# Peptides against a protein of PDB entry 3S8F, part 4

Target 1, 157 residues: chain A of PDB entry 3S8F
Amino acid sequence: VLTLFVAVPSLMTAFTVAASLEFAGRLRGGRGLFGWIRALPWDNPAFVAPVLGLLGFIPGGAGGIVNASFTLDYVVHNTAWVPGHFHLQVASLVTLTAMGSLYWLLPNLTGKPISDAQRRLGLAVVWLWFLGMMIMAVGLHWAGLLNVPRRAYIAQV
Target 2, 166 residues: chain B of PDB entry 3S8F
Amino acid sequence: DEHKAHKAILAYEKGWLAFSLAMLFVFIALIAYTLATHTAGVIPAGKLERVDPTTVRQEGPWADPAQAVVQTGPNQYTVYVLAFAFGYQPNPIEVPQGAEIVFKITSPDVIHGFHVEGTNINVEVLPGEVSTVRYTFKRPGEYRIICNQYCGLGHQNMFGTIVVKE

## One batch from the design tools (peptide; made by RFdiffusion4, then SolubleMPNN)

Design b1_p8_2_s4 (from b1_p8_2, 5 letters changed)
Fold by OpenDDE base, seed 5:
Structure b1_p8_2_s4 (fold): chain B 157 residues (1-157), chain C 166 residues (1-166), chain A 8 residues (1-8)
Amino acid sequence: as target 1 above (157 residues)
Amino acid sequence: as target 2 above (166 residues)
Amino acid sequence: LSEVIEKL
């Protein structure tokens, strides 16, 4: 019940954030149904990181509803599915948001802009993190559906 | 200009609201699909049964592992299982192939897991509560019981065995 | 921490 109650405001927040991103993209010259996406500042790790986190959070949110379902929870509970869900929510959204925050915060605190090399390195780090996290998350969810147990070093499958 | 921006924001919010609603239906469909394909043989939850974890080792049906397997019918058994730090009793659990087995599992100490490989049996075992699981083993052989809930220093080595006899 | 930040 609690999870479902949280799901509603979270969904509302999600489309509000998306609306803000679209508006920002259009202000930057993006046109059409999808052109605004390309117009967003993908060259800034402070932007890319939290956005990638949000993207990872979408399937994680769906997983939250699954985990809260009585019948579905029986299938996935205490399997590798659960760590997969957690890594999408915490290690993707929270961690990437933290990373992105640093790329904004540190330059502002020090008064020094990041160098181009630092910017490129930051982009590489964020994208590689996201890629690795998605691979791991898909693997964990898949393993969970195959009844691989959580908190065990062995599995029949 | 502010008015124009306000109207634009509202339009985008409405669009994304519509999209979010559409995605909601997609998620519901995916959940339904998952239920249909992965929940075959779901063990229904039974009535919550309570026991005193401080006395379960000394008295009652869990006290003697030699008497843990009880035949309740021609092809029906009840097995009283203890999950404890760090193992299961009885061990091994011996049951006939094709018989309906009712596992009644509890713990005298901390929370444990009861995950039987090769089956859909996967429940948490709480001190003071009795977990009831009904299953019929169709294939003879050995089935490993794994603790999938962290229970202390010996958690990683906490295993049991179910032996299904022909 | 403040001192470290100032040196960055």
Scores: peptide ipSAE 0.000, ipTM 0.787, DockQ to the pose 0.011
Fold by OpenDDE base, seed 2:
Structure b1_p8_2_s4 (fold): chain B 157 residues (1-157), chain C 166 residues (1-166), chain A 8 residues (1-8)
Amino acid sequence: as target 1 above (157 residues)
Amino acid sequence: as target 2 above (166 residues)
Amino acid sequence: LSEVIEKL
């Protein structure tokens, strides 16, 4: 009930954020239906990390609705599906947003910009983190649909 | 200038809202597909039923494992199962192939899981509540029961067996 | 706080 209650506002927020990104991209010289995406600051880990978090949150949010559905939750409850869901929510969105925030916060607190090496390393970290989380999440959701239980070290499949 | 900016933002918002509506229908379709392909074989049954976890071992239908399997009709059985730290009772649970089995599961201690491998039976078992699951085993053999809810230090070793006889 | 962070 609570999940469904916040689902609509969350969707509205998500698409509003997307609209803001489009606006920002177009202000940065992006044109066309998708050209604004390329115009966004993909060289900044403080930007890339939370955006990747948002991308991970899309299937996670959909999964939240599934998990909150009575009939579907019966299928996925206490299976590997559930860990797959919260890794998209916590380990991708929350974690990547925190990582990205750090890349904004530290330079502002110290008054010193990050070095180019630190920037490149940061980009590598957040992209690798995202990739790893997506692989794990897909695997966990798949395993969950195959009825692999959570909190158990053994399964039939 | 502010008015122009607001109009521009509004246009983007309208586009993304339209996309959101389209995605809503996609999600509904995906949910329907999932229901059609993954929900067959188990029927959730029963109303909210309560039991006293402090006395469930001493009196009532869960008290004697030898009386746990009750024939309620032609080719129809009710099985009273206890999930406890750390196992299941009765163990094994013996039922005939092709019979309609109603599992009534409760716990005398803490919350446990009741996950039957090879089936889509998967419910949590709460002390003070009775979980009811209806299932028909089509294949004879042994089906392992797994606890998929953390219940203590022995959780990982908490297993049971359902034996389906021809 | 800035000084502390610089030492890290």
Scores: peptide ipSAE 0.000, ipTM 0.787, DockQ to the pose 0.011
Fold by OpenDDE base, seed 1:
Structure b1_p8_2_s4 (fold): chain B 157 residues (1-157), chain C 166 residues (1-166), chain A 8 residues (1-8)
Amino acid sequence: as target 1 above (157 residues)
Amino acid sequence: as target 2 above (166 residues)
Amino acid sequence: LSEVIEKL
């Protein structure tokens, strides 16, 4: 039971980031309960990438609570569920954050802004990456619930 | 206005923190609900039991695969299984349909997995520890044992078979 | 210690 308390600081951190996004969106002219989302800079891959990572991290975090649950871990442990969780946490959040950071860092270090073509390509890359990761993650979690083992090339299902 | 901005930030943060707390309780509630509705789905582990991995092949109940299946009562068996690099013994494991089987699984070398297809038997096998799993096979046939913990170069080929006899 | 950690 006490293990689940690790979710508290994680959720607090996640939702404070969300609060920052809301504030930023409202500063950019967004109004209403959801209008601030549209006001965010969705044309910038340096912004879109880490935000998509955060979105992937939400179900991953929920899965983390499941994985940390003693009784539920018996169901999911060493199944495809676990790789599904990791791909949301590492291959989505961490990787997309790194991609986004790169889109900011390189122009800043070189003093050369990215071209419009590079910007569009960057957007395509991060969105396609996110889509692929979500498809794979859903598949892995589903397979895990069907008791497909991890670290095995074969399964009954 | 700095003061107005600070108040707005605090309001948003408080709202999101409240939401965060609410979601935490939702997750806990979902876990509780799942446990309440799926109480029969979890096979409890046995008590912590230790063995010497260096001698387990030579002496004791795991030493002779021919004597690994022990009838402990009417329609009750204990099966002493070794998971090793790279296989299982005995192989096949032969048990009767409908019998209550207690698997006592250990390893003489490294950590292995013991995943039985078609069942909810899925445990890690640690050298020096005995994993205990209780299961009753309702259907006759062959059940494949899969190692789902990386254990070396032959990991991908490490399989066993449980044969359930009518 | 490892045994204790596994039970936490």
Scores: peptide ipSAE 0.005, ipTM 0.815, DockQ to the pose 0.037; fails the geometry check
Fold by OpenDDE base, seed 3:
Structure b1_p8_2_s4 (fold): chain B 157 residues (1-157), chain C 166 residues (1-166), chain A 8 residues (1-8)
Amino acid sequence: as target 1 above (157 residues)
Amino acid sequence: as target 2 above (166 residues)
Amino acid sequence: LSEVIEKL
């Protein structure tokens, strides 16, 4: 029972971040239920990267609840499902947040703004990273459900 | 106005918190539903059983691989399995088709995995503890045992075989 | 305590 209660503060934190994004979008002129999303600065890789990380974290968080469930964890434990979960949590959210932070930090540290070419390249990198990570994560979760073991180079399926 | 901005933020936070709570209930409900409808494949945790890993190879039911398979009933067997660096004992494990098999698995050295392909048998094996898994093989043939917990330099080559006879 | 932790 206590293990599942971990989901409460986690969700509170995640949705507080979402609330901040909504507020920011509305300040930028976004209106309606979804208009605030479009108003966010999607042309800035420093913004796009961590937001994509958040998107990857949603299914990862759901998986976290599954992994924390005693009975459901029996199905997925030490299968490819687990590294799939890791890649959503660490390789998407944490890594993309770090990447986004660099896109902000380096220009500020050097005092030189990024060029338009660098900005476009940064956007391409972040989106390609997210796409590749999602494909891999889906594959790993699927393989895990098919009982493919982790830490093994061979499987029957 | 900082005060107005603060109030606006709070309003959005309240909305998202409500959504958060709703999603929490949805997830709990989904888990509960899954458990209620799909329990046939779930093996409940057994009681904690302990053994001395330093003597398990010398005495007791794991000591002799030739006596590892014990018939406990007309169609029921207990198999005492050791997972060690880097293999399984006995190997192969021979059991009859259709019999209820109780695997009692332990380790004399480090933590290993016991993953049987084609089955839902997947447990970690800890030194000093006995993992108990109950399974009935419906199909004859060979089932590969894979170590899915890193256990050292030879981990990748640590395999076993269960042979199910007609 | 160990038994309680395992049931959590």
Scores: peptide ipSAE 0.000, ipTM 0.808, DockQ to the pose 0.037

Design b1_p8_3_s1
Fold by OpenDDE base, seed 2:
Structure b1_p8_3_s1 (fold): chain B 157 residues (1-157), chain C 166 residues (1-166), chain A 8 residues (1-8)
Amino acid sequence: as target 1 above (157 residues)
Amino acid sequence: as target 2 above (166 residues)
Amino acid sequence: KELVLAVL
């Protein structure tokens, strides 16, 4: 009951953000069921980073439901699963949002636009960060399901 | 203009909310599937049992490691385990193969973990509370107990052993 | 059904 109580508002919030993205994409000329996605500014690291964070948050949020469920938490608690969840929530969503925010904030504070080279480098950093976090998260969740403990340097698998 | 924008946003929100509800059911189904495929062998007892961590070493069923393994019935045992900085007692824990073992685990000092390799036994041990886990070892041999909750400078070296005898 | 209810 408590898990669902937290999950429903969180899902509603997440999908409301998605609705805002759809609206923005359609304002930029996107059409059709998915055409609005292509219309979003994927050339701007200030946009891409938070969006990738949101994508990482989807499985992380689902994992939150698992971790909050008494029966399932018994399976995953204090295993590598938990760090996997954290890296999706903190190292992906929070970190990528912060990275993206800096790409917006610094040009506005200094009055100096970022160069094209800086923009391309920023995109590379954000995408590579996301990729690395996804690989790590999948590995940790998989290891957790195999009962690899957290906070231990040895495991029997 | 503001009214038109509001209606447009509302339409998108309605669609995404519907999708959200659909995904909620998908997640519930995935949770059910995970439970069906990953629940094996360990039944945690949800009963709240309290003990005094300041006296648990001096009196009661945890006080004497030599009497920690108690036969409670035919092929049934209760094992009173202490997790402490930095180890477990008794060590080793000796139990027969095929017997139903009820572990009653507590701590005299700080929070520890009780993770038995080769099994799905994995519980936190809190001072003042008794963790109860029921398990039957089907295979003889040695099973290592690992602390998976940070408990101090010696945490990484905190190990125990369960010896399952034929 | 029981498993789902246990998680909820």
Scores: peptide ipSAE 0.014, ipTM 0.781, DockQ to the pose 0.097; fails the geometry check
Fold by OpenDDE base, seed 3:
Structure b1_p8_3_s1 (fold): chain B 157 residues (1-157), chain C 166 residues (1-166), chain A 8 residues (1-8)
Amino acid sequence: as target 1 above (157 residues)
Amino acid sequence: as target 2 above (166 residues)
Amino acid sequence: KELVLAVL
């Protein structure tokens, strides 16, 4: 009981961030239930990167609840499922947030704005990173459910 | 108006918080459903059993690999297994097909993994503790044991074999 | 209900 209650503050935090995004999108002219999403600055890699991280965090968070469940964790513990979870939480959310932070921080520290070419390259990098990470994470979770062990170079399947 | 903006933010937060709580219940329901429909093969946690890792190799049921397999009934066996750096004892583990096997696994040195391919047997083995796993092999053949917990320089080569005889 | 409580 107590272990799963940790999900409450986590969800509250995550959805508070989502609320901030909705507010920002609406301030930028977004309307309706989903129009605010389109109004967000998707042309800025400093914005796109952490948002993609948040998207990866959603299935990762659900997996976190599974991993925290005693009975279900028995199925996934020390299988490829666990690295899959890590790649969603750390290699997606944390890493993409760090990447996005750099896209904002470096221009501000140097006083030099990024060129349009650099901006486009940055967008390509973060989208490709996200895509690759999602493919790998899905593969790892799938392998984990097939009982592929963690920390082994060989597997039955 | 900063005050108006603040109120608007609060309204959005309230909506998303309500959604978050709803999703929490959905996740709990999904877990409950999974447990209700997929309970077969789940091994519940047993009572904590302890052993002295410093003497487990010299005395007791783990000391002699030739005596590791103990018949406890007509179709029941207990197998005392040591996971150590870097292997398993006994190796191979020989058991009959269709018999109920109770594995009693411990370590004399560091934490190891005991992952048996083709089965749901997957436990961490801690020095000073005895891991108990009950399993019945329905198919004869060889089952590989893999260490899935990092245990040192030879971790990647730490394997064992269970041989199930007809 | 018991199942939900068991999960918690």
Scores: peptide ipSAE 0.013, ipTM 0.812, DockQ to the pose 0.076; fails the geometry check
Fold by OpenDDE base, seed 5:
Structure b1_p8_3_s1 (fold): chain B 157 residues (1-157), chain C 166 residues (1-166), chain A 8 residues (1-8)
Amino acid sequence: as target 1 above (157 residues)
Amino acid sequence: as target 2 above (166 residues)
Amino acid sequence: KELVLAVL
């Protein structure tokens, strides 16, 4: 009950953001069920970063429900699974959103647009960060399922 | 124009909300399926038992490590384990192969972990509470106990051993 | 019922 009490508002918020993205994509000429996704400004790191964060947040959110389940938590609690969950939520969503915010904020504060080189570098940074976080998260979740303990420098496997 | 945009936004929001609800049911169904098919070997939580952490070292079943292993039946034992900064007692814990072992674990000081490698035993040990875990060791040998809850400066070196004898 | 309660 408590898990759903938190999960439902969170899902509503997440999908409201998705609705805004769909609307924006359609305004930019995207058509069809998925055409609006391609129409979004994927050349802007201020857009790409938080969107990638949201994508990472989806499996993290599902993991949160797992962690809140009494029976399933017994399997994953205090294993590498837990930091895997945290890195999806904090190191992906929060961090990438912060990074994206800087790509928007600094040009607006200085009144100077970012150069094309800076834009390309920014895109590289956010995509590499996302890729690294996904690799780390998958590894940690997998290790957790193999009963690798959290907060230990040694593991049997 | 603004009115049309507002209606369009609402339509997309409604669609995504419907999708979100559908996904919620899918997630619940997947979790339910997982629970129904993959819960074999999960150790149920026992009844909540409380102890006084300030006296647990001086009196009661945890006070003497030499008497920590108690035979309760022909093939059943209860082991009273203390997790403390920074170790376990008794250490080693000696138990017979194939016997049903009931671990009664508590702490006199701070929260610790009790993670036995090669098993599904993985519980937090809270001062004032008794963690109860039931397990049968099928293979003889040594099983390492790891503290997987940070408990202070010596946390990384906090290990114990269970010796399963033939 | 137990499964549902465990999930919720």
Scores: peptide ipSAE 0.006, ipTM 0.786, DockQ to the pose 0.084
Fold by OpenDDE base, seed 1:
Structure b1_p8_3_s1 (fold): chain B 157 residues (1-157), chain C 166 residues (1-166), chain A 8 residues (1-8)
Amino acid sequence: as target 1 above (157 residues)
Amino acid sequence: as target 2 above (166 residues)
Amino acid sequence: KELVLAVL
């Protein structure tokens, strides 16, 4: 009863963050329904990393609702679906946020800006991380739907 | 300018909040659709039963693997299965094809998993509780039981077999 | 309706 009610504050928070991004993009000169997205600082790994984490968190959050469902959890519980879910939550959002925070924190603490080479490398790292994580997550969710068990090195499929 | 900015922020937040609520309903709808189309595959579970894990090996229906398979009707069987560190008993579990099998699974030691490949049987087995799963094997052959809950050093090698006979 | 309530 009211299990999915927990999704309400989470979604509110998530989309409030999205609203903040829209506002920021518009302040940077973005116009129109989607023009604000392009106006965001995609050249900064400190920005890109947590945003990619948020993007990965969206399907993870949807999966969280599934996992919290009594009936649907019966289908996915202790399958590869579960690690697929929390890899989006932890290995994507938390990890990428930490990476992004580091790109902000170290220059701030040292007083030394990152070089252009470091910036480009950082962008490559966070994008590749995101890509790899998405591939893995999709694979794990798919395997989970095929009833591949978690915590096992062997499976029928 | 500050007032204008504040108003703009609130407008964006209001819009995204509305979208958030809409997505919530979409998720609920998707869940409802999934349940409506997949309920036929749900294995009914019995009532919660409790047992003493310290004595389950010595007395009761789980004590003798040779007596673990009990015919309860013409095409109905109850199988009393122990999941333990690190295996299952009886092993193999022999049941006839087409019969309704009620698995009564418990553990004498720690939490285990009971995942049967090729089926939708997948339950956690808690010491002190009896997991009840009802299933009918339509195809003869061997079905591997996999422990999908970490239970100790030998977890990765904890397997069982169900043999379905024609 | 019952399915939705079961999920909740």
Scores: peptide ipSAE 0.019, ipTM 0.821, DockQ to the pose 0.079

